# Designs tried in a protein design run: peptides against a protein of PDB entry 4GMN. Part 53

Target 1, 375 residues: chain A of PDB entry 4GMN
Amino acid sequence: RYANITLLALVTLASIGTDFQETLVKGNQGSRESPISAADEEWNGFDDADGDAMDVDQKSSSGEDQEEDYEEIDVKEDDEDDDDDSITSEMQADMERVVGADGTDDGDLEDLPTLRELIQTAVPQLIRLSNLPIDSDESLTIQSHALSALNNISWTISCLEFANGENANIHNAWYPTAKKIWRKTILPILEADSADLKLATQVTSLAWAVARVLHGETPTDGNPHRKFISLYHSSKQQAGGNSNSIEEPEDPFQGLGVKCIGVVGSLAHDPAPIEVNREVGVFLVTLLRQSNNVPPAEIVEALNQLFDIYGDEELACDKEVFWKDGFLKHLEEFLPKMRTLTKGIDKRTQPELRTRADEALLNLGRFVQYKKKHA

## One batch from the design tools (peptide; made by RFdiffusion4, then SolubleMPNN)

Design b1_p11_8_s1 (from b1_p11_8, 7 letters changed)
Fold by OpenDDE base, seed 4:
Structure b1_p11_8_s1 (fold): chain B 375 residues (1-375), chain A 11 residues (1-11)
Amino acid sequence: as target 1 above (375 residues)
Amino acid sequence: MLTESALKFLE
């Protein structure tokens, strides 16, 4: 009786998470429906106006070489050894204040009562339910539904823009909760090393949704990137052995491999430790090198993650990983393979995969050109 | 959708 009520509540919370996502997507579409005035201004092609070959007579005016002897003003470097030790003290004091503010600045969600109740009331209960001892089929069912509800809520929040201080109140409210989901739900399930691929897929989906908000600030405890890389490899070994039992998801982007790539990519963003970034970057570049044995959707995701991780030259990972480990060469060598891969995708049977592959190919060309200009 | 990174490459 209680279990059925709990299951109904979990299904309801999972539905609310989905309905909220649909509402946010519709809201963001409505804000982008500024009426594109159908100014059907027919871009009349460049008329090939007859370029009359104006014979620019190169009059070779021999301008005289006046060597103006600019005297080197020997500006004496007065070596004033001003030991300005002063700057170190104030920067240390600000760092100590940030550590001491156990101010749960519970981001003010007064204007968002539904989202507040989801984050503050529902999610803590879902975390608790996802951590129940598995002693029965009923407890497994409760865990699966709790993970589904957490997944839907986390994905919904991960679809919000947080760049440039957008939705900062939601970010601030979600951020500590996302870390709690990571530490209390995701890590314990990953550490249990369950052979249940369904559970692994649910947890990996949740991990991706959480990591899309936390990025490189995702807790590094227990090297979770290595666990997801291991899970990626294990999933490939199982698919090769038992061709009969895992219905590949109809959507190639819903595969466990894509989800693993999305998680580890998100974990490798700044301010991730350089070693975490390197291990992930090497993993992603290795997928491109082995692309003949990698599903196209995983290649698309691996490229997108590489662009997002290494798109900013000001980040420490650009110098310390991208350039130092020679990633540009591997990306350049992959361009002709990506063209072949993309052309091999049938637009009629896999239109979305083809579109995303065409976009990733375009971006790969641009990214390689960008990096060559900034070398 | 161009990824946010892909927008930085158009400038």
Scores: peptide ipSAE 0.025, ipTM 0.695, DockQ to the pose 0.392
Fold by OpenDDE base, seed 2:
Structure b1_p11_8_s1 (fold): chain B 375 residues (1-375), chain A 11 residues (1-11)
Amino acid sequence: as target 1 above (375 residues)
Amino acid sequence: MLTESALKFLE
């Protein structure tokens, strides 16, 4: 009886998360659907109608030459060699204050009461339910539904723009909760090293949604990037042995391999440790080099992650990883393979995969050209 | 979704 009420509540929370995501996606599509559908007005030709040149008069106002004598202030270049060490300590102390401020600036969600109740009331209960001891099929069912609800809420929030201070109140409310989901739900399930591929797919989907907001600020405790890389390789070994048991998801982007790539890519963004960035970057570039045995959707995701990680030349990972490890050469050598791969995708049977592969191919060409100009 | 970096390569 209590389990059925809990399951109904979990299904309801998962539905609310999905309905909110669909509303945000429709809202963003409605803003990108500029009314292009009205401009099929026939381009009727250039009619040559006559140029009557109106004579606008030349009024010659003589402005007076006030020679203001700007005195050359001889600014002496005093070569004071003052020690550059002071600026690094204050910036480090402010970064430590931003990291060490458990600032209970619970982002004021007064105007968003439903989202406030989801983050502050529902999510802590979902974390608790996802971390219950598994002792029965009923507890497994509760965990799966709690993970589904957390996944839908986390994906929905990860579809909001947070760049340039947009949605800062939502970001500030979500950020500490996202870290709690990571530490209390994701890491314990990953550390249990279960052979359950369904559970692994659920937790990896949740991990990607959380890491899409936290990026390189995702907790690095226990090197989670290596666990997801290991999970990627393990999933490929199992798929090769038993062709009968894993129904490949109808959507190629819902595969465990794509989700693993999305997680590790998100974990490798600035301010991730350079060693984490390097291990992920080498993994992603290795997938491109071995592309003959990699699903096209995983190649598309690996390219997108490489563009997002290494798209900024001001980041330490550009110099210390991208250039130092010679990634440009591997991307350039992959261009002709990507063209062949993209052309091999049937537009009729896999339209979404083909569209995303055409976009990734275009972006790969641009990215290689960009990096060659900044070499 | 166009990646945020994909916008930087449109310029």
Scores: peptide ipSAE 0.025, ipTM 0.692, DockQ to the pose 0.424
Fold by OpenDDE base, seed 1:
Structure b1_p11_8_s1 (fold): chain B 375 residues (1-375), chain A 11 residues (1-11)
Amino acid sequence: as target 1 above (375 residues)
Amino acid sequence: MLTESALKFLE
């Protein structure tokens, strides 16, 4: 009886975390035409104002007017109002306030009551539940659901813009809680060194969501970046031995390898210790060098993380790692391989993977040009 | 990125 109530509450909290994410996605789609996933901002470089307009001569080829009479199939959109009654009016009102809130500097969530209760009341209980002694299948189930709820809440918050002081109140409320999730949930599970790949995937997903907000301010106790690098390598060794048991996720970007790359990339951002940044940067560049044995989605993620980490030349990691360890050469040598890899992805069977690979290839070209200009 | 566990409850 108590277990079923706890499980129901955990499922409900996981749903609430999802519904918040969906509302954010729907709210952002109303303002920008392209579904830029919050991770796929096209790396435009820094706009140096030197406008050398390369005139690309568009040669006009006049192709002829075949009038094929497409019959108007009157597809009645049955508006199945899937009134997904899951989004409460209070959650929607909180999300509308998040999208419209000029950052008031006070970490007070007075105007965001649902989000406040999630952060201040629910998350501390989820942290407690994730730390229960695992002595039964029931306690393992409770832990898994608590991790799922923490993951969904953390991902939703990680999809908010915090640049330029946006959502500063939410950031200030979340930041100490995110550090508690890291220290009390993520680190203890990583230190238990469980052979459970499902648990490892859940914890790595949660770690990525948390690290997307904390970046280089993520607690460095016990060198967590090395644990995730080790987990990446261990996951590849297990997949190679038992081809029958790990259903590859339908989404290539939901794989444990991608999640490990996303975590370690996020951990390597400024103000991360230069040695942490170096170890991660070397890991990411090594994936590109070994690209023949690396899934395309992991290559895309590794490139995006390299752009984000080393995009700013004012950061200490640019001089002390990127230039000093000769990363530009490896990126240049990878350009022709990336073109081949991207062209090898079938647009019909893997449209998303192909789009993100085309974008990552474009960004790699721009990034290499930028870094050559600033050498 | 939703966990596969959250997606399995929407089906």
Scores: peptide ipSAE 0.020, ipTM 0.547, DockQ to the pose 0.026
Fold by OpenDDE base, seed 3:
Structure b1_p11_8_s1 (fold): chain B 375 residues (1-375), chain A 11 residues (1-11)
Amino acid sequence: as target 1 above (375 residues)
Amino acid sequence: MLTESALKFLE
């Protein structure tokens, strides 16, 4: 009874986190449609006339219609309008405030009651539940659902803009909680060195969501970047050996390899220690050099992380790592390989992967040109 | 989504 209530509460908290994320993504897409003024310039198209109607008459022939009587299975579409009215009016109001808040209001989390209760009340309990001793299948199930709920909440918060002091109230409330998730949930699970790839994928997803907000301010205790690099390599060795194919996720960007790259990339941002930045930067550049054996989605993510880490020439990592370790040469040498890789992705079967690879290729060209001008 | 870095290279 208590377990089922706890499970239901965890599923509900996980749903709340997803629905909040979907609506933030939809809201952020709508705000970028600045009305490009309809300059109606009627470019009158070319008239070219030529009409030759060749009448090719070919006649033949009479193949017999075998009427295979397909029994019309009357699939009653039970329109279960699952009106997943999971979005409470309070959540919707909090979302509208977060999307509409041009970041000048020193508004306390008093104006965001649902988000406040998620951060201050729910997350501390989820951290506790994720740290229960695993002594039963029930305890393992509770841990998995607690990690799922923490993941969804953390991803949702990581979709908010915090640049230029935007959402500073949310950032200030989340920041100590994110550090607590890192120290109390993520690090203990990573230190247990479990062979459970499902648990490793869950904790790595959560770690990425948390690190997307904390960046280089993520706690460096125990060199977590090395643990995620080790996990990346271990995941590749296991996929090659046992025919128990972890079903490659349908989405190539949901793979454990991509998640590991996203975590270590986020950990390497300023103000990360230069040694951490260097180890991550060398790892990412090494993936590009070995690209023939690396999934395209991991290459796309590794490029994006390299652009974000080294995009600012004023940062200490630009001089002490990017230029000092000769990363520009490796990026320039990778350009022709990236063009080949991107062209090899079928737009019909993998449209998203192709789009993101075309973007990453464009950005790589621009980034190399930028760095050559600022050399 | 163009990375923040990609926006810095459009200038």
Scores: peptide ipSAE 0.026, ipTM 0.699, DockQ to the pose 0.364

Design b1_p11_8_s2 (from b1_p11_8, 6 letters changed)
Fold by OpenDDE base, seed 1:
Parts: C-alpha cells; structure tokens; sequence
Structure b1_p11_8_s2 (fold): chain B 375 residues (1-375), chain A 11 residues (1-11)
C-alpha cells in the first residue's frame, strides 16, 4: 500500500518535470522563428569585426516553368484538442514567468511556487528515496522512479538560460541542490559499480542534466569523468557481445554513449582542473580518430562538446590543452571523414541525425578556420 | 495542487 502510493507520487513528479519541459519548449518556439533546439546554437565563433565579405557570385541559371497542378488536399485539421490536462495552470504560469523574464527581476523563487516546491521539497525527498537500501525489487523500482523524477526536473532546469545573469534566482536555488544530487545520488550509484545498464543509463542521464548547469564547478570528488569514460568503454564491450538484448534507443541521441559524452564534456568546462579537461579532451578527440567504429550521434555530440569546451581562446584550457596537445590537427584531419559520415546518413530514415550532423560539420569547418586565424 | 499532493505522499 505505501509503496504503491510512493510510486504514484514518483510518477506524478516525473510527469510534472516533463510537463514543465514541454511548456518551456512550446514557449520558446513561439518567440523564435527557427526551432534551434537549445542544444543546436550554431557555433558562430567570436564576431571578429573584420568584415571581409567574400562576394559569392550568384550565377543566375534560368530553369523553365513546369506548372504542376498541386491539388489542394483540404486536410481538415481535426484539432483534437488533446487538452493534455497534465500541465497545471500554476506550472504554465511559472514557465511563462521564466520565459518572459528579461533577466532583470532579482525576484526570489517566491514568484515561482511550483518550481520552488520542486527544488526545495521534492528533490530532497527524491534524493532520500534514491539512497534507500536496495534489498527488494520494490526498493529497486522506487530508486528507478526517484531517478526518473530527478532526471526530468534536472533536464527541465538545464534547458533554462543562465547566461548573462538570466534566471539567476533559479540558478542560485538550483546550484546547491544540483551539487547535492551529484554527491548524494550520482556518486554513490557510480561507486557501487553495478552491472545494471538501465541504472547506469538513468544515472548518466541525470548526471548530464546536472552537469549542464554546474559545468566545471561539478564536484570532482572521486574523478567522476574517469568513471563515465570507463562506463562508455564498458557499455561498448557489452553491446558487442550480446547484440540481441539491448534495444538500441529509437532516438540515437538517447544512447548511453551520447549521455557519457555529454556528461564528460560538461565536466570539462572552465573552471574544471586542467587535468580533467585534458583527459576529457583526449577522450573526445580519440573518438573522432576512431570514428569508423563510433555511432554518428556520438560523433556529433563529441564535436559539439569540443566546440563548447575550446571555443573561448581566453580560457586556460585553450593554451594548456587544445594548442599544447595539438587538437587542431586532429580536427582538420577529421573534416573529410565528417563529410563522408554526414553524407552517409540517409535523410529519409534519420532526418534529425542528418540535420545535426550537417550542423556539426558546418560548425567544425568554422571552428577549424577560427582556430587557424588565432594560432 | 498536484505537486503538493504528490509531495505529501513522499513524506
């Protein structure tokens, strides 16, 4: 009886975390003409004010007027108002405030009651539930649901803009809580070294969401980046032995490999220790060198992480790792391989993977050009 | 409302 109530509460909190994310995505789509997912900011480099406009000559090829008569298929939009009654008016109002706040309101979480209750009340209980002694299938189920709820809440918060002091109230409330999730939930599970790939995937997803906010300020206790690199390698060894039992996630970006790359990439940002940054950077560059045996989605993620980590030349990691360890050469040598890889992705069967690979290829070209100019 | 109800079941 108590377990069923706890499970229902955990499912409800996991739903609330998803519903907030959906509301945030819908709110952001209304304001920007292009669905740039918050992960797909085209790396434009730094705006060097030296506008050498290369005039690309528009060659005017005049191709002829075939009038194909497209019959107007009057697709009645049956507006099935799937009033997904999941999104509460309180949650919507909190997300509308988060999306509509031009960063200037030093407002406390007092104005965000739902988000406050999630951070201050729910998350501490979810951390407690994720740390229960595992002595039964029921306790494993409770842990899994607690991790799912923590994951959804953490992902939703990680989709908020915190750059330039935006959402500073939320960041300030979340930051100590995120560190608590890391130390009390993520690290103990990683230290238990369970062969459970489901649990490993859940904790890695949660770790990525948390690390997307904490970046290089993520607690370095026990060298977590090495644990995730080890998990990446161990997951590849297990997949190679029993091809029959791991349903590859339908979404190639939801794979454990991608999640491991996302975690370690996020952990390597400034102010991460240079040794941590180096070990991660070498890991990511090694994936590019071994790209023939690496899923395309993991290559895309590894590139994006490399751009984010090494985009700023003022950071200590640029000089002490990127240049010192000769990463530019490896990125240049990878350009023709990335073109081949991207062209090998069928747009009809994997449209998203192809789009993100085309973007990552474009960004790789720009990044290599930028780094050559600043060498 | 739903959040508060769910929270009361985790205590």
Amino acid sequence: as target 1 above (375 residues)
Amino acid sequence: MLTEAALKFLE
Scores: peptide ipSAE 0.024, ipTM 0.690, DockQ to the pose 0.016
Fold by OpenDDE base, seed 3:
Structure b1_p11_8_s2 (fold): chain B 375 residues (1-375), chain A 11 residues (1-11)
Amino acid sequence: as target 1 above (375 residues)
Amino acid sequence: MLTEAALKFLE
């Protein structure tokens, strides 16, 4: 009874997180005629298609041919327009304030009651629930749903602009909470070294969402970038060996490999330690060199992360890593391979992947030209 | 409303 109520509450919080994200994406698309960068990745939430496949034991009783005249019950499809009334007027009003705020509103989180309650009340409980001892299938289910809800909330917040002091009130409230999620939820799960790829995917998604806000200020305790690089390599080894491959997600950008790249890329941003930046940068450049065996979506993500990490020539990582370790040469040598890769993607079967690959190819050409002018 | 209801079940 308590578990079912907790489960329902967790599902509801996960849905609220998704609905907020959708509202934010729809709001941002209406205001920005300007081609803004790859931050508009529609993170489709965890569709917990826990289709409870009730294994109806079809006991094959060979019962006789009674032609029961099935009266066509004209089930009027009541098109219940499931007006997905999930978006409360309060949620919409909070998102309209966040999108419409011209960065100047020193508004306290007092003006964002739903977001305040999510950050200050929900997230601390979700962190607690994600840290329960796993001693039953029920505790595992609670952990999964708590991670889903944390993920959705964290992704929604990661879609907010924090550059130039925009949404500073939300950033200031979220920042300590994000560090708490990292230290109390993400790190313990990563340290448990579970062979559970579902759990690894959930925690990696959450880690990406959190790292998209914290960047190089993400806690470096225990070298988390190495754990995600290790997870990346382990995931590739498992996919090659067992026919019980986790169904590759229909979306190539939802793969564990992409998520691992997104996490480590985000962790490598300034002010990350130069050693962390170097290890991540070498990893990303190595993926490009090995691109014949790397999914196209992971190549796109690895390129985007490299552009974001090394886009600024004033940063210490530009001199100490990018130039010193000769990354420009590897990017230049990759240009013809990227053109071939991008042309190999069918626009009819994978339109999004092709669009993102065409953009990443364009950006790679621009980035190489930029770096050559500033050499 | 739904958020407050969900939060009240996590307490």
Scores: peptide ipSAE 0.024, ipTM 0.688, DockQ to the pose 0.017
Fold by OpenDDE base, seed 4:
Structure b1_p11_8_s2 (fold): chain B 375 residues (1-375), chain A 11 residues (1-11)
Amino acid sequence: as target 1 above (375 residues)
Amino acid sequence: MLTEAALKFLE
């Protein structure tokens, strides 16, 4: 009896999260005539004042197919047990103590009573319900619905603009709650290393929604980027072996691989540690190199993440990772492959995937040209 | 209303 009521409440909260997204999007669209989905931001580069659009009418000379056999570089995991406990739980607790003292600007959500109740009342209960001991099919069902409700709320908030101090009251109210979702829901589920791909997909979707707001300020405890990279690889191995393929979602962008890329890309943004940024950047560039075996939607997402991470030349990651590790060369070498990949997508059967691939190809060309001017 | 009703069932 209690569980059926709890399930109904969770389904209702998940629906409210979706209905609220539609309301917020419609509210913001009342001020901006174009429904730019937050996924469709063309990378415009920095406005260099010299608008000479070089019409690069490069005649495609048909060069011959040399099958270069790329040897698998066996990266030996050297098990160096470096107990670098140096960023102790104490320093993080002390930073929480220093930041937590003055700015109890309880983000004044007086004008947004529904969002206030979702953030302040619903989300704490959803976190509690997502952390129930899994001892029954009923507890597993409750966890799944709690994760669904958290996902919908988190995605809704992640679709808000927070640049230039927009929605600052919502950001301020959400930010501590987002960190709490990360630490209390996402990390414990990731650490449990469950073979449940459904649960992994739910937690990864939630992690992406949370990381789209927190970016490089997402808690780095336990190297979550590596866990999502491992989950990416594990998901590929399972898809190859058992014909009980989780039906690839009808939407290519709802795949676990895309979600893993979206999470790790978001985690690698400034002010992420340079080594976290490097590991993610190398992972993303490696996907481009291996693009023959990677779904087109994952390539599109990996490109978008690379543009967002390395778009700003003033960031430390531009110098210390992008230039130092030679990422420009890999992007240039990938440009012809991306043209082939994009042309291979049937506009009739996969119109959205084709549109997003055409945009990512355009942005890749612009990005490579931009980076070459700043070399 | 719906939120408040749903919240009362999570308590």
Scores: peptide ipSAE 0.024, ipTM 0.678, DockQ to the pose 0.016
Fold by OpenDDE base, seed 2:
Structure b1_p11_8_s2 (fold): chain B 375 residues (1-375), chain A 11 residues (1-11)
Amino acid sequence: as target 1 above (375 residues)
Amino acid sequence: MLTEAALKFLE
């Protein structure tokens, strides 16, 4: 009886976390033509203040209008108004304030009551529930739901802009809580070294969401980057042995391999120790070199992480890792392989994967050109 | 409201 009530509460908190994310995406679609998928920062390069914008003269070749007579299939939109009244007016108002806040509101979380209650009241309880001794299927179920709720809340917060002091009140409230999730939930589960791939996927998703805000300030206790690299390799060995047991997620970006890459990439950002950055950078570049046996989504994620980590030439990791370990050569040698890989993705069956691969290919070209100017 | 209700069940 108590467990069913706890499970219902955990499902409700996980839903609220999702509904918050959807509201953020809807609010940002009015200002950005692209849905903020958690990874879709097009690496624009660093604007060299020297304004030689390469006018890419897209000569529109006028391909001839074949008027294919699309028979107007009168799809009766049965407006099943699924009144998904899940979004409370208070939650919507909090998200509208977060999205509409031009970065001048040093406002306290007092003006964001729903987000305040999630961070200050819900998350501490979810951390407690995720740390319960696992002695029954009921305790495993509670842990899984607590991790799902923590994941959804953490992902939602990781979709907020914190650059240039934006959302500083939320960042300041979340930062100590994110470190607490890392130390109290993520690390203990990773140290238990469970053969449960579902649990490993849940904790890795949560770790990515947390590390997207903390970056190189993520606690380095116990070398977590090596644990996620080991988990990446272990996941590949299991997939090769039993083709029958892991339903590959329908979304190629929801795979454990992608999540491991996203975590270790995020952990490698400045001010991460140069040795952590090097181990991650070498791992990512090694994936590109071995790309013939790597899923396309993992290649896309590994490229994006490399752009973000090594974009800034003022960072110590640029000189001490990128240039010193000769990463530019590996990226340049990978360009023709990336073109082949991207062209091999069917736009009809995997439209999102193709779009993100086309973007990552474009960014790889720009990044290689940028780094060659600064060599 | 829903958040407060959910939180009261985690106590």
Scores: peptide ipSAE 0.024, ipTM 0.686, DockQ to the pose 0.016

